Peptides against a protein of PDB entry 6NYY. Designs and how they scored, part 205

Target 1, 212 residues: chain A of PDB entry 6NYY
Amino acid sequence: KHFEQAIERVIGGLEKKTQVLQPEEKKTVAYHEAGHAVAGWYLEHADPLLKVSIIPRGKGLGYAQYLPKEQYLYTKEQLLDRMCMTLGGRVSEEIFFGRITTGAQDDLRKVTQSAYAQIVQFGMNEKVGQISFDLPRQGDMVLEKPYSEATARLIDDEVRILINDAYKRTVALLTEKKADVEKVALLLLEKEVLDKNDMVELLGPRPFAEKS
Target 2, 212 residues: chain A of PDB entry 6NYY as posed
Amino acid sequence: KHFEQAIERVIGGLEKKTQVLQPEEKKTVAYHQAGHAVAGWYLEHADPLLKVSIIPRGKGLGYAQYLPKEQYLYTKEQLLDRMCMTLGGRVSEEIFFGRITTGAQDDLRKVTQSAYAQIVQFGMNEKVGQISFDLPRQGDMVLEKPYSEATARLIDDEVRILINDAYKRTVALLTEKKADVEKVALLLLEKEVLDKNDMVELLGPRPFAEKS

## One batch from the design tools (peptide; made by RFdiffusion4, then SolubleMPNN)

Design b2_p30_5_s3 (from b2_p30_5, 14 letters changed)
Fold by OpenDDE base, seed 5:
Structure b2_p30_5_s3 (fold): chain B 212 residues (1-212), chain A 30 residues (1-30)
Amino acid sequence: as target 1 above (212 residues)
Amino acid sequence: EKEEFEKFLEKLKERIKKLEELGIPTPIHF
């Protein structure tokens, strides 16, 4: 408990118990976090869920916490499942509310960064080819791109394709698991915090063996 | 104990930072 709370403070920031969400906002957050949780549950290469919460922390209104494996090498399939898990919140909002919110901004940033890294750092795209360029960091001088404007356009197009493929995969998954997303969201609205055991009780055991 | 935990937290922070630098989704989604 004390260790988990310390990790949560480091990772999620300080709990904002004084921030009372409106019922509709709380509902939106619950379905958003349920989308992440369920996507992570049913994606083989996603990290196992530790905790999901709709108690505001730091800059977030809710969060899902995962246990990252000690892994140094990632496949395209592993990165895709992680992108899908990251899109789970946005997709849940679309499926249940027919609208999107600003809540997915950080998720979209992460997905965008992952897609660019796959294409321009890891050489994982067949059309762009076996290239590796450093992505400009925020605050770095925009060094002249070592590639043509045609290559820049190709990169941008392939990034959009990759993100759209991840999005479609996430839509398919969470549409299939729509009832599970709703179960998790409703229980979140009741308990505010769920752990792995709550998820097992709701959804059954995770269908993937925890690769130790 | 406390010092080992602080070392663990620092390693975790470093790992999260490395994941972010690699464009790999971090263990926390908002």
Scores: peptide ipSAE 0.130, ipTM 0.686, DockQ to the pose 0.839; fails the geometry check
Fold by OpenDDE base, seed 4:
Structure b2_p30_5_s3 (fold): chain B 212 residues (1-212), chain A 30 residues (1-30)
Amino acid sequence: as target 1 above (212 residues)
Amino acid sequence: EKEEFEKFLEKLKERIKKLEELGIPTPIHF
Protein backbone atom coordinates (compact mmCIF):
# COMPACT_ATOMS: atom_id res chain seq x y z
CA LYS B 1 0.00 0.00 0.00
CA HIS B 2 2.61 2.63 0.95
CA PHE B 3 4.75 1.62 -2.01
CA GLU B 4 1.80 1.79 -4.43
CA GLN B 5 0.79 5.18 -3.05
CA ALA B 6 4.37 6.37 -3.40
CA ILE B 7 4.47 5.30 -7.06
CA GLU B 8 1.10 6.95 -7.65
CA ARG B 9 2.29 10.18 -6.07
CA VAL B 10 5.68 10.25 -7.79
CA ILE B 11 4.56 9.30 -11.29
CA GLY B 12 0.82 9.94 -11.39
CA GLY B 13 0.64 13.02 -9.20
CA LEU B 14 -2.47 13.99 -7.25
CA GLU B 15 -5.95 12.68 -7.93
CA LYS B 16 -8.18 15.20 -9.68
CA LYS B 17 -11.49 14.13 -8.13
CA THR B 18 -13.07 17.40 -9.21
CA GLN B 19 -12.29 16.80 -12.88
CA VAL B 20 -15.49 15.54 -14.48
CA LEU B 21 -14.98 13.76 -17.76
CA GLN B 22 -17.73 13.79 -20.34
CA PRO B 23 -19.30 10.34 -20.80
CA GLU B 24 -17.62 9.87 -24.17
CA GLU B 25 -14.25 10.96 -22.79
CA LYS B 26 -14.68 8.62 -19.82
CA LYS B 27 -15.48 5.81 -22.24
CA THR B 28 -12.38 6.61 -24.30
CA VAL B 29 -10.22 6.61 -21.17
CA ALA B 30 -11.72 3.32 -19.98
CA TYR B 31 -10.89 1.57 -23.25
CA HIS B 32 -7.45 3.21 -23.34
CA GLU B 33 -6.55 2.01 -19.85
CA ALA B 34 -8.11 -1.38 -20.53
CA GLY B 35 -5.76 -1.66 -23.50
CA HIS B 36 -2.74 -1.07 -21.27
CA ALA B 37 -4.05 -3.45 -18.62
CA VAL B 38 -4.84 -6.30 -21.02
CA ALA B 39 -1.61 -5.89 -22.97
CA GLY B 40 0.33 -6.01 -19.70
CA TRP B 41 -1.67 -9.06 -18.61
CA TYR B 42 -0.88 -11.14 -21.70
CA LEU B 43 2.72 -10.02 -22.30
CA GLU B 44 5.24 -12.25 -20.56
CA HIS B 45 7.82 -9.57 -19.87
CA ALA B 46 5.41 -6.87 -18.75
CA ASP B 47 5.38 -5.90 -15.09
CA PRO B 48 2.49 -7.23 -12.98
CA LEU B 49 -0.55 -4.97 -12.94
CA LEU B 50 -1.32 -3.44 -9.55
CA LYS B 51 -4.12 -1.06 -10.41
CA VAL B 52 -5.97 0.42 -13.34
CA SER B 53 -7.99 3.60 -12.92
CA ILE B 54 -10.07 6.04 -14.93
CA ILE B 55 -9.97 8.62 -12.14
CA PRO B 56 -7.91 11.53 -13.46
CA ARG B 57 -4.53 11.83 -11.76
CA GLY B 58 -1.73 14.32 -12.34
CA LYS B 59 -1.14 14.54 -16.10
CA GLY B 60 -3.34 11.58 -17.06
CA LEU B 61 -7.08 11.07 -17.38
CA GLY B 62 -6.57 7.48 -16.29
CA TYR B 63 -3.68 5.14 -15.61
CA ALA B 64 -2.45 1.60 -15.29
CA GLN B 65 -0.03 1.03 -12.43
CA TYR B 66 2.47 -1.79 -12.46
CA LEU B 67 4.76 -3.32 -9.89
CA PRO B 68 8.32 -2.53 -10.94
CA LYS B 69 10.63 -5.50 -10.76
CA GLU B 70 14.10 -5.12 -9.33
CA GLN B 71 15.71 -5.74 -12.69
CA TYR B 72 18.86 -4.09 -13.96
CA LEU B 73 19.38 -5.96 -17.23
CA TYR B 74 16.75 -6.07 -19.95
CA THR B 75 16.67 -8.19 -23.08
CA LYS B 76 15.41 -7.00 -26.44
CA GLU B 77 12.32 -9.19 -25.97
CA GLN B 78 11.61 -7.67 -22.58
CA LEU B 79 11.89 -4.16 -23.98
CA LEU B 80 9.61 -5.08 -26.89
CA ASP B 81 6.89 -6.36 -24.54
CA ARG B 82 7.16 -3.15 -22.55
CA MET B 83 6.77 -1.15 -25.75
CA CYS B 84 3.69 -3.20 -26.63
CA MET B 85 2.19 -2.61 -23.18
CA THR B 86 2.86 1.11 -23.58
CA LEU B 87 1.11 1.09 -26.97
CA GLY B 88 -1.89 -0.79 -25.54
CA GLY B 89 -3.95 2.34 -24.92
CA ARG B 90 -3.51 3.76 -28.42
CA VAL B 91 -4.18 0.39 -30.01
CA SER B 92 -7.33 -0.10 -27.94
CA GLU B 93 -8.65 3.27 -29.10
CA GLU B 94 -7.98 2.27 -32.72
CA ILE B 95 -9.67 -1.13 -32.36
CA PHE B 96 -12.79 0.13 -30.59
CA PHE B 97 -13.28 3.65 -31.94
CA GLY B 98 -11.41 3.72 -35.25
CA ARG B 99 -9.84 6.98 -34.07
CA ILE B 100 -6.83 8.12 -32.09
CA THR B 101 -6.74 10.76 -29.39
CA THR B 102 -4.10 12.97 -27.79
CA GLY B 103 -4.18 10.68 -24.73
CA ALA B 104 -1.33 8.54 -26.03
CA GLN B 105 1.22 11.38 -26.32
CA ASP B 106 3.20 10.28 -23.28
CA ASP B 107 3.01 6.65 -24.39
CA LEU B 108 4.37 7.50 -27.82
CA ARG B 109 7.15 9.52 -26.21
CA LYS B 110 8.08 6.57 -23.99
CA VAL B 111 7.99 4.12 -26.89
CA THR B 112 10.11 6.45 -29.00
CA GLN B 113 12.62 6.86 -26.19
CA SER B 114 12.78 3.09 -25.69
CA ALA B 115 13.31 2.44 -29.39
CA TYR B 116 16.13 4.98 -29.64
CA ALA B 117 17.74 3.64 -26.47
CA GLN B 118 17.68 0.09 -27.83
CA ILE B 119 19.30 1.12 -31.08
CA VAL B 120 21.78 3.83 -30.08
CA GLN B 121 22.57 3.00 -26.45
CA PHE B 122 22.31 -0.78 -26.20
CA GLY B 123 23.43 -1.80 -29.68
CA MET B 124 20.34 -4.01 -30.11
CA ASN B 125 20.02 -3.42 -33.86
CA GLU B 126 22.17 -5.40 -36.28
CA LYS B 127 22.04 -2.80 -39.07
CA VAL B 128 23.13 0.06 -36.84
CA GLY B 129 25.59 -2.18 -35.01
CA GLN B 130 27.27 -2.18 -31.63
CA ILE B 131 27.08 1.54 -30.94
CA SER B 132 26.44 3.30 -27.66
CA PHE B 133 25.75 7.02 -27.59
CA ASP B 134 24.09 9.13 -24.97
CA LEU B 135 20.70 10.36 -26.04
CA PRO B 136 20.27 14.11 -25.74
CA ARG B 137 18.43 15.02 -22.58
CA GLN B 138 15.46 17.34 -22.83
CA GLY B 139 16.99 20.79 -22.91
CA ASP B 140 20.53 19.72 -23.71
CA MET B 141 22.06 21.46 -26.68
CA VAL B 142 22.24 19.12 -29.64
CA LEU B 143 25.54 17.49 -28.93
CA GLU B 144 27.33 16.76 -32.16
CA LYS B 145 26.09 13.37 -33.21
CA PRO B 146 29.06 11.02 -32.99
CA TYR B 147 27.83 9.38 -36.21
CA SER B 148 27.28 10.38 -39.83
CA GLU B 149 24.06 11.69 -41.33
CA ALA B 150 23.74 8.38 -43.14
CA THR B 151 23.88 6.60 -39.78
CA ALA B 152 21.36 9.10 -38.40
CA ARG B 153 18.93 8.23 -41.21
CA LEU B 154 19.53 4.54 -40.64
CA ILE B 155 18.81 4.98 -36.91
CA ASP B 156 15.60 6.88 -37.64
CA ASP B 157 14.48 4.18 -40.08
CA GLU B 158 15.27 1.34 -37.70
CA VAL B 159 13.51 3.17 -34.84
CA ARG B 160 10.41 3.46 -37.01
CA ILE B 161 10.61 -0.23 -37.91
CA LEU B 162 10.94 -1.22 -34.25
CA ILE B 163 8.00 0.96 -33.19
CA ASN B 164 5.88 -0.33 -36.06
CA ASP B 165 6.72 -3.91 -35.14
CA ALA B 166 5.70 -3.24 -31.54
CA TYR B 167 2.52 -1.57 -32.78
CA LYS B 168 1.61 -4.51 -35.04
CA ARG B 169 2.32 -6.96 -32.23
CA THR B 170 0.04 -4.95 -29.94
CA VAL B 171 -2.70 -4.79 -32.59
CA ALA B 172 -2.52 -8.55 -33.03
CA LEU B 173 -2.63 -9.16 -29.27
CA LEU B 174 -5.47 -6.79 -28.46
CA THR B 175 -7.46 -7.92 -31.50
CA GLU B 176 -7.18 -11.50 -30.23
CA LYS B 177 -8.07 -10.28 -26.72
CA LYS B 178 -10.70 -7.77 -27.89
CA ALA B 179 -13.42 -9.28 -25.70
CA ASP B 180 -11.13 -9.07 -22.68
CA VAL B 181 -10.35 -5.41 -23.37
CA GLU B 182 -14.08 -4.70 -23.55
CA LYS B 183 -14.76 -6.58 -20.30
CA VAL B 184 -12.08 -4.56 -18.52
CA ALA B 185 -13.29 -1.29 -20.02
CA LEU B 186 -16.92 -1.93 -19.04
CA LEU B 187 -15.92 -2.87 -15.51
CA LEU B 188 -13.77 0.27 -15.31
CA LEU B 189 -16.78 2.35 -16.31
CA GLU B 190 -18.66 0.76 -13.41
CA LYS B 191 -15.99 0.65 -10.68
CA GLU B 192 -13.60 3.40 -11.90
CA VAL B 193 -10.72 1.47 -10.30
CA LEU B 194 -9.67 -2.15 -10.73
CA ASP B 195 -6.98 -4.14 -8.98
CA LYS B 196 -5.20 -7.39 -9.77
CA ASN B 197 -7.98 -9.42 -8.14
CA ASP B 198 -10.63 -7.81 -10.34
CA MET B 199 -8.49 -8.73 -13.35
CA VAL B 200 -8.11 -12.33 -12.16
CA GLU B 201 -11.85 -12.59 -11.62
CA LEU B 202 -12.55 -11.14 -15.04
CA LEU B 203 -9.82 -12.72 -17.18
CA GLY B 204 -8.56 -15.62 -15.09
CA PRO B 205 -5.07 -15.89 -13.66
CA ARG B 206 -2.29 -14.12 -15.51
CA PRO B 207 -0.74 -16.74 -17.80
CA PHE B 208 2.79 -15.96 -16.61
CA ALA B 209 4.28 -16.78 -13.26
CA GLU B 210 5.00 -13.62 -11.36
CA LYS B 211 8.68 -13.67 -10.66
CA SER B 212 8.79 -12.70 -7.06
CA GLU A 1 8.36 7.04 9.38
CA LYS A 2 7.96 10.34 7.46
CA GLU A 3 11.70 10.68 6.90
CA GLU A 4 11.96 7.04 5.86
CA PHE A 5 9.11 7.57 3.44
CA GLU A 6 10.75 10.68 2.01
CA LYS A 7 13.99 8.74 1.52
CA PHE A 8 12.01 6.00 -0.15
CA LEU A 9 10.34 8.51 -2.47
CA GLU A 10 13.68 10.03 -3.34
CA LYS A 11 15.12 6.61 -4.12
CA LEU A 12 12.05 5.84 -6.20
CA LYS A 13 12.43 9.09 -8.14
CA GLU A 14 16.05 8.24 -8.84
CA ARG A 15 15.08 4.76 -10.03
CA ILE A 16 12.35 6.17 -12.25
CA LYS A 17 14.74 8.72 -13.70
CA LYS A 18 17.24 5.96 -14.41
CA LEU A 19 14.55 3.84 -16.08
CA GLU A 20 13.49 6.79 -18.22
CA GLU A 21 17.10 7.39 -19.21
CA LEU A 22 17.27 3.74 -20.24
CA GLY A 23 14.07 4.10 -22.27
CA ILE A 24 12.27 1.73 -19.90
CA PRO A 25 8.62 2.58 -19.23
CA THR A 26 7.74 3.90 -15.80
CA PRO A 27 5.54 1.87 -13.43
CA ILE A 28 2.55 4.04 -14.34
CA HIS A 29 1.28 4.20 -17.88
CA PHE A 30 -1.30 6.86 -18.90
Scores: peptide ipSAE 0.188, ipTM 0.708, DockQ to the pose 0.730
Fold by OpenDDE base, seed 2:
Order: sequence, then C-alpha cells, then structure tokens
Structure b2_p30_5_s3 (fold): chain B 212 residues (1-212), chain A 30 residues (1-30)
Amino acid sequence: as target 1 above (212 residues)
Amino acid sequence: EKEEFEKFLEKLKERIKKLEELGIPTPIHF
C-alpha cells in the first residue's frame, strides 16, 4: 500500500479528493480509462498494467498506469502497440459515445511525438527513409529545418498516416473487445480504482506473458 | 526495504524520463 501510493504520487501526482466530477464526466473518464486498460491488456508489446483509476490526480481526471520495462531499444511494432494503447481512451469515447472530448489531449500529444520520433529520428518510415533529425524541443525556435519544405510536407503526411493506422488498429481491437471495455468501465464507476488483480478477475489472465 | 523502494522509484523516474526523451508514450495515460 505505501509503495503503490508512492508510485502513484510520483507518476500521477497528488489525488484531488476535492475535485468532484459530474456523473456524466465521471462516466466519460471511466470509459476513457477502460479503453486504455483494455488496449494495454490485449496488445502484445504494451507494458504491464499496474493500476487504472478515475480519481482525479495532478493534471488528469483519471489514469491508467503501467510498469515500464528496463528496455532501451524498441521495434516499430512495439512503438505501434504503445501508440494504440495511448489512443485507447479516445477510441473508447468514440465507440461508446460517438463523440470525442478534450480528455485525450495529453494522449494525442504523446502519440504525435512518438509518430514524429519514429519518422524523423528513428528512420522507421520507408518513404521518408533512413534519416535522423533532432526534433525541435518545445520553446526552441526552429530557425532552420534540416530538410526542404517538400520533405516537411512528406513527414507531416506520413505522421498522419502512422497515427491514423494506429487509430484504426485501436478501433478494431476495442470494437472486438467492446464488452470488456464496458465491464472495466462499469467496475471503475463502482470501485473508482482497479488493480491488475481486478483486471484478471474481470477479463482473465493477460494473454501475453510479462517478460520480467 | 525503504531504501530499496526509493531506489526503485528513482529507477522508475529515470525510465519514464528516458521514454519521454525518445518520444515513446509514457506509462501513464490520462
């Protein structure tokens, strides 16, 4: 218990027990977090789920927390599954509510950053090719792009393609697992917090062996 | 125990930071 709370504080920030969500907002958050949790459960290269919560913490209204492995090298497939897991919340909102909210802003930022990194830093895109450029940090004046405007347009197009492919993959997965997303969301609305054991009880064991 | 846990937390923070630096989605999804 003290260990989990310390991890949660480090990763999620402080609980905002005074922040009462409206019932409809709480429902939206529950389905959003359920989307992350279920996507991560059924994606091979996702990190192990530790906790999912709809209790507001730090800057978030809810969260799904994973334990990252000590890994320094990632494949394109591993990065894709991580993108899909990150899109799980937004996709769940679309599947269940037919609408999108502002809740996925940080997720979209992360997915966008990952897509750009894959294309312009890791050379993982065939059309852009085996290139590696430093991504401008937030606040750095991009004084000079190391590539032409034509290359910039190509990069932007391929980023959109990659994100859309990850999105479609996530839609397919969470549509297949729609009943599981709903089960998780409903249990979140009841318990507010789920751990890995709650997920095992609800969904069965994760189909992928956790390589420790 | 407490010292080992503090070391674990520091390693976890470092791992998350490295993921963010690589543009890899962090293990926290909001």
Scores: peptide ipSAE 0.146, ipTM 0.699, DockQ to the pose 0.776
Fold by OpenDDE base, seed 1:
Structure b2_p30_5_s3 (fold): chain B 212 residues (1-212), chain A 30 residues (1-30)
Amino acid sequence: as target 1 above (212 residues)
Amino acid sequence: EKEEFEKFLEKLKERIKKLEELGIPTPIHF
C-alpha cells in the first residue's frame, strides 16, 4: 500500500479530487483504462497490473499502474507487447466508440518513441540494419542526422510499419477480449479504482505464470 | 525503514528515467 501510493505520487502526480468529469468523458476514460488493463493482462511480456483508476491525476484523466520489473535488457517481443499495452486505451476507444480522443496522445508519443528507439538505437529492424544512433533529446540542437535522407525515409516507414503492427495486434487482442474490456470498464465506472484482485475476480488469474 | 524507502524511491525514479530514455513505457499509462 505505502509503496503503491508512493509510486503513484511520484509518477502520476497528485489526485485531482476536484476535477469533475462529465459522464460521457468518465465513460470514455473507463473504457480507455480498461483497454490498457486488459491488454496488459493478456500480453505475456507486459508488466503486472497493480491498479487501474478513472480518478484524474496531475497528467491524466485516468491511469493504469504497473509494477516495473528490475529488467535491463528487453527483447523485440517484449517491446512489442509493451507497445500493444500502451495502445490498449486508444484501441479500446476505437472498438467501443468508433472514435478517437485526445486521451491517447501521451500513449502515441510513447509508442512512437519506442518504435524509433527499437529501429535506430537497438538495431531491431532488418531493413534499417544493426545501427545505433542517439535520438535527439528534447532541447538538443538539430544535430546533423548521422544517416542519409534515404535512410531517414526508410526509418520513418519502418517506424510506421512497427506501430501499425502493434496496433493491429492490439486490435486483434482487444476484439477477442472485448467482453473482458467491457467488464473492466463497467466495474471502473462503479468503483472508480480497481486493483489486481478485482482483475482476478473479473478475468480470472493472469494466464502467464508470474516469473517470481 | 524511512531511509530505505527513500532510497528505493530514488532507485525507482532512476529506473523510470532510464526506461523513458529507452522509449520504454513508464509504469503508469494514462
Scores: peptide ipSAE 0.190, ipTM 0.719, DockQ to the pose 0.794

Design b2_p30_5_s4 (from b2_p30_5, 13 letters changed)
Fold by OpenDDE base, seed 4:
Structure b2_p30_5_s4 (fold): chain B 212 residues (1-212), chain A 30 residues (1-30)
Amino acid sequence: as target 1 above (212 residues)
Amino acid sequence: EEEEFEKKLKEILERIEELERLGIPTPVVY
């Protein structure tokens, strides 16, 4: 508990008790976070959910917290499931509201960064090949790309394909689990914070053994 | 115990930052 709270405070920031969300905004956040939570629950290579909250913290309006594994090596399958989990909020908004909000901006940024990293740093794309280039970091001088403009276009195309594949996978999953997303969202609107036990009570035990 | 806790917390935070630098989605999703 103390450890999770400490991580929460550092990552999520301080609770913004003064930030009052409109009921419709709170509803949107609840379904967004429920999308993340449910996606992470039913994706084999996603991290176990620790907590999901719709209490505004720092810069966020809600969050899903997962247990960081002591893992330094990630498979392509693990990265895909993490991308799907990250897209869960956006996909939930689409499924339930038929609209997209700015709430998924950070998620889309993370997914985009992950897709580029997989293709240009980890060599995980067959068309681009087994290459590894450093991606410009935010604030780095846009150094000349170590590859041709043709390669840059290929990378951009394959990034879009990868993101779209993750998106479609997430849509399929959360459409199948739509009732579960709604259960989580409704309970979030009531309790504002859910833990792993709440998720087990709602959805049953996670279908995948927690790799210790 | 508290020192070990702070150390572990720091290690986790550093790891999260490293994952972000690598473009790996973080354990906290908003």
Scores: peptide ipSAE 0.217, ipTM 0.737, DockQ to the pose 0.823; fails the geometry check
Fold by OpenDDE base, seed 5:
Structure b2_p30_5_s4 (fold): chain B 212 residues (1-212), chain A 30 residues (1-30)
Amino acid sequence: as target 1 above (212 residues)
Amino acid sequence: EEEEFEKKLKEILERIEELERLGIPTPVVY
């Protein structure tokens, strides 16, 4: 408990209990976080959920926290499931509200970064091929790209394809599990914080063996 | 116990930073 709370404070920031969300905003956050939680629950290669919360913190209005695994090598399939989990909030908002909010900005940034890394750093795209280039970090001088504008366009196109594939996969999953997303969102609105045991009670045991 | 806690916390933070650097989605999504 104390260790999890300390990690939560460092990763999520300080609780902002004085920040009162409007009921409609709180509802949006609950369904957004429920989307992340349910996607992570039913994706084999997602990390185990530790906590999901709609209590505002320094970095956001809600969050889903997962246990990081001691894993150094990631497959394309594992990275795809992680992208789908990250898209779960946006997809949930679309399914339940028929609208999108600014709440998914950080999620979209992470998904975009992962897609580019897969294509231009890990060589995981057949059309782009077995290439590895350093992505400019924020603040690095934009070095001349070691490839043509045609290759740049190909990379951009394949990034969009990869993200769209992850998005479609997430839509299919959360549409199938729509009732589970609703259950999690409603319980979040009641309890504000859920743990793994709450998720097991709502959804049953996670269908994947925890890689210890 | 406190030193072990600080060590574990540091290891987790370093792992998160490494994942972010590699473009791998972090263990926390907002």
Scores: peptide ipSAE 0.201, ipTM 0.727, DockQ to the pose 0.824; fails the geometry check
Fold by OpenDDE base, seed 1:
Structure b2_p30_5_s4 (fold): chain B 212 residues (1-212), chain A 30 residues (1-30)
Amino acid sequence: as target 1 above (212 residues)
Amino acid sequence: EEEEFEKKLKEILERIEELERLGIPTPVVY
């Protein structure tokens, strides 16, 4: 508990007890966070859910917190599932409301960064090939790209393909689990915060054995 | 116990920073 709260304060920022969400905004956040939670629950290579909350914090209206594993090597499949869980909020909003909000901006940024890293840093794309280059950091001088403009276009195209594949996978998953997303969202609207035990009670045990 | 807690917190924060540098989605999604 104290450890989780310390992590929440450092990563999520301070709880904004004075920020009152409008009922429709609170509903949107609940379904958004439920999308993350359910995607993470049913994706084999996602980290275990620790907590999901619709209580506003410093930079966000809600959050899903996962327990990071001491893992140093990630497979393409693991990175894809992590992209899917990150897209879970946006996909849930689309499935339930037929609209997109600004709430997924940070998620889309993270997914975009992951896709570029997979292709440009990890060499995980067959068309681009076995290359590894540093991604330009925000504020670094526009270093000459170590690859041609044709390669740059190919990278951009393959990034879009990878993100779209992750998106489609997430849509398929959350459509199949739509009733579970609804259950989580409704319970979030009641409790505002759910833990792993609430998820087990609501959805049953996570279908993947926790690797000890 | 407090020193172990601070050490563990530091290790987790360092891990999160490493994941972010690698473009791996962080343990907290909004």
Scores: peptide ipSAE 0.206, ipTM 0.725, DockQ to the pose 0.790; fails the geometry check
Fold by OpenDDE base, seed 2:
Structure b2_p30_5_s4 (fold): chain B 212 residues (1-212), chain A 30 residues (1-30)
Amino acid sequence: as target 1 above (212 residues)
Amino acid sequence: EEEEFEKKLKEILERIEELERLGIPTPVVY
C-alpha cells in the first residue's frame, strides 16, 4: 500500500482535489482509462495492472498504473502489446464516443517514440533492416541523419504502418471486450479508483500468469 | 523495512526512466 502510493505520487503526481471535471469529461476519462486497463488485462505481454484512476493528478486527468517488471530485453511482440495497451484509451474513446480527444496526446507520443525506436534503434523492421542509430533527443541539434531521404521516407512509412497495426489490434481487442471496458468505466465513475482486486471481481482473473 | 521500501522504489523509478530512454511505453499511461 505505501509502496503503491509512493509510486503513484512520483509517477502520477499529486492529486488535484480542487479540479472538478465536468460530468462529460469525467465520463470520457473513465472510458479512456478503462480502455487502458482492459487492454492491459487481455494483452499477454502487458505488465500487471496495479491501479486505475480517474482522479485528476499533476500529469493527467486519469491514469492506469502497472508494475514494472525487472526485464531488460523486450521482444517485438512485447513492444507491440505495450503499444496496444498505450493506445487503449484512444481506442476506447473511438469505440464508445465515435470521437477522439486530446486526452491521448501523451499516449500517442509514447507510441510514436516506441515505433521509431523499434525501427531505427532495435532493427525490428524487415524493410528498414538491422540498423541502429540514436534518435535525436528533444533539444539536441539534429545532427545530419545518418541515412538518405529515401531511407527517412521508408522509416516514416514503416513507423506509420507499425502504429496503425497496433491501433487496429487494439480496436479488435477492445471491440471484442467492449462490455468489459464499459463495466470498468462505469465502476470507475462510481469508485474513481480501482485496483487489481476490483478488476478481478469485475472481469475475472487475468488470463495470463503474472511472470514474476 | 523502510530502507528496503526506498530501495525498491528507487529501483522501479530507475527502471521506468530506462524504459522511457529506450522508447518503451512506461508502466503508467494516461
Scores: peptide ipSAE 0.213, ipTM 0.741, DockQ to the pose 0.782; fails the geometry check

Design b2_p30_6_s1 (from b2_p30_6, 16 letters changed)
Fold by OpenDDE base, seed 3:
Structure b2_p30_6_s1 (fold): chain B 212 residues (1-212), chain A 30 residues (1-30)
Amino acid sequence: as target 1 above (212 residues)
Amino acid sequence: MIPDVYFDKMLEILEEQARKAIEEGKLKYV
């Protein structure tokens, strides 16, 4: 118990016990987190879900905790599925409410950062080429980009394409699994916290073998 | 919300992967 709470504090931040969400806000958070959970469940290269919660912590109103594998290499497919999992909350809000809240901004920022990193730093885009650009770290005065304005435009376009592909993939998945997202969201509204066992009871076993 | 720790660790791994790929001649550093 104490060890789990310590891990939760490190991962999710401090519980905001005094923050009472309105029923509609709580509903939005439940469907948002259910989107993350279900996307991660049905994406082969996503990390296994450990816990999902709608109890406000740190900077978030809810969170999904995953068990990352010890991994030293990422493939494009793995990075794409991670992007899709990250978009799961936003996509769920769109599917169920027809609107996107400010709660999805952080997820979109993370997806955007990942997309730029893949294209600019790791050369994972064929149009840009197998080139790694040394970009200034966050907080450094970007005086000059190490590439031309034409290359900058190309990078921006390819980033948009990559994000859109991840978004479309996530929309397709969560539309197919819409009933599962609703089941998870409704149970979250009841229990506030779900673990892997709750997910297995609701959805059946994860269709991908857990690589030990 | 997805915790930042997952992305930070991912980026660290990607940086190391990129470094190795450059050393192996699979990526060009510019």
Scores: peptide ipSAE 0.251, ipTM 0.771, DockQ to the pose 0.844
Fold by OpenDDE base, seed 5:
Structure b2_p30_6_s1 (fold): chain B 212 residues (1-212), chain A 30 residues (1-30)
Amino acid sequence: as target 1 above (212 residues)
Amino acid sequence: MIPDVYFDKMLEILEEQARKAIEEGKLKYV
């Protein structure tokens, strides 16, 4: 109990017991987090879900916690599935409410950063090539880009393509699993916190073997 | 919300992967 709470504080921040969500807001959070949870459940290269919560903590109104695998290498397929998992909340909001909240903007930023890093730093795009550009880190004064304006445009285009591909993949998945997203969201509204066992009871065993 | 810590850790691993790829001559540094 105490160790789990300590981990939750590190990952999610302090529990905001004084923050009372309106019922409609709580519903939005539940479907958002259900989107993350279900996307991760049915994506082979996503990390296994440990916990999903709609109790406000730190910066978020809810969170999904995953057990990261110890790995030293990422494949393009693994990165794509992680992008899809990250988009799961936004896609769920779109499917169920036809609107996107500010909570989904943070996830989109993360996806954008991941896509940009894949293309610019890791040479994972065939059009850009096997080139790694040294970009200033966040907070550094960007004096000059180490590439031409033509390359900048190419990078922007390829980033957009990659994000759109991940988005479409996530839409397809969560549309197929729409009933499962709703089941998870409704159970979240009842229990506020779900663990892996709750997910197994609700959805059945995860279709991918847990790689130890 | 996906916690920032998972994203940050991923980026760290990717940076190390890129560094190794450059050292092995698989990726060109510019």
Scores: peptide ipSAE 0.285, ipTM 0.830, DockQ to the pose 0.829
Fold by OpenDDE base, seed 2:
Structure b2_p30_6_s1 (fold): chain B 212 residues (1-212), chain A 30 residues (1-30)
Amino acid sequence: as target 1 above (212 residues)
Amino acid sequence: MIPDVYFDKMLEILEEQARKAIEEGKLKYV
């Protein structure tokens, strides 16, 4: 218990028990986190879900905690599934509420950053090529881009394509699994915190073997 | 919300992967 709480504090920040969400806000958070949880559950290359919570912590109103595998290499497929998992909250909000809240902005930023990194730094795009551009880190004054304006446009286009593909994939998945997202969201509203066992009880065993 | 730590760690791993790929001549550094 104490060790898990310590990890949760490091990952999610301090629990804000005094922050009372309005019922509609709590509902939005529940469906958002359910989207992350269900997307991760049904994506082969997503990390195993450890915990999902709608108790506000740190900067977030809820969180999904995963057990990252000790992985030293990422494939395009793995990165795509991570993007889809990360989009799961936003996509869930879209499916259930027909609107996207500001709570999904951080996830979209992460997805965008990942997409740029894949294309610009890791050469994971055939049109851009097997080129790694050293970009200044976020916060550094980007004085000069190490590539032409034509390349910049190409990068921007391919980033949009990649993000849109991940988004469409996530929409397709969570639309297919809409009932499962609903089950998880409703149980979150009741229990506020779910673990892997709760997910197994609701959804059955994860369809992908946990690569040890 | 997906915690920042997962993405930060991923990016670190990807950076190392890219570095190795450059060293192996699989990626061209520009």
Scores: peptide ipSAE 0.267, ipTM 0.814, DockQ to the pose 0.844
Fold by OpenDDE base, seed 4:
Structure b2_p30_6_s1 (fold): chain B 212 residues (1-212), chain A 30 residues (1-30)
Amino acid sequence: as target 1 above (212 residues)
Amino acid sequence: MIPDVYFDKMLEILEEQARKAIEEGKLKYV
């Protein structure tokens, strides 16, 4: 509850109702957010979608809001699906427009940070091993690496592999669900804001039980 | 856009998870 309210406050506090997007920009945002929404819809370990909006808010031209679980542990599968969900916007833009906008850069940054955290802090990679490195700052990409150059290279390679795997998974998913992404995007262009019920009406029930 | 708060919290949880894993002897701290 408190975390959900914090997200709503962050999202709500950022509303820029005065920002008018060009039609093509609005279209790009709609497909971007539809990518996030659809990826989250069809990924088992993604958080349930609460709403998706193409109304500009703060630094974002649109957003997808999810209901985070009170989760204290993450599995590799959960983290992968979260990465895929986060890549959904970028992948949607690629599928529909053959281009990636600056809006997708933040998502890629987040995915990269997650990948490093998994490999460096939690030892979730077999090649790196069951080692946890102290990071100078939580969530920061560590420029000053407390490990050897060889280990650094290994980590970088494994991060790339992990991100690439998430990317490929997202491409496969959203390519399969391309028609659904388009349906969501078109409805977003009409309504500007969709909730879970709109998604159910459009796509059918989410194929995974709500872990509420 | 995915809100930053989701990732910030996730990273915090991963750090705590790592700490616990070290305490449990599942990870080696370096």
Scores: peptide ipSAE 0.280, ipTM 0.817, DockQ to the pose 0.829

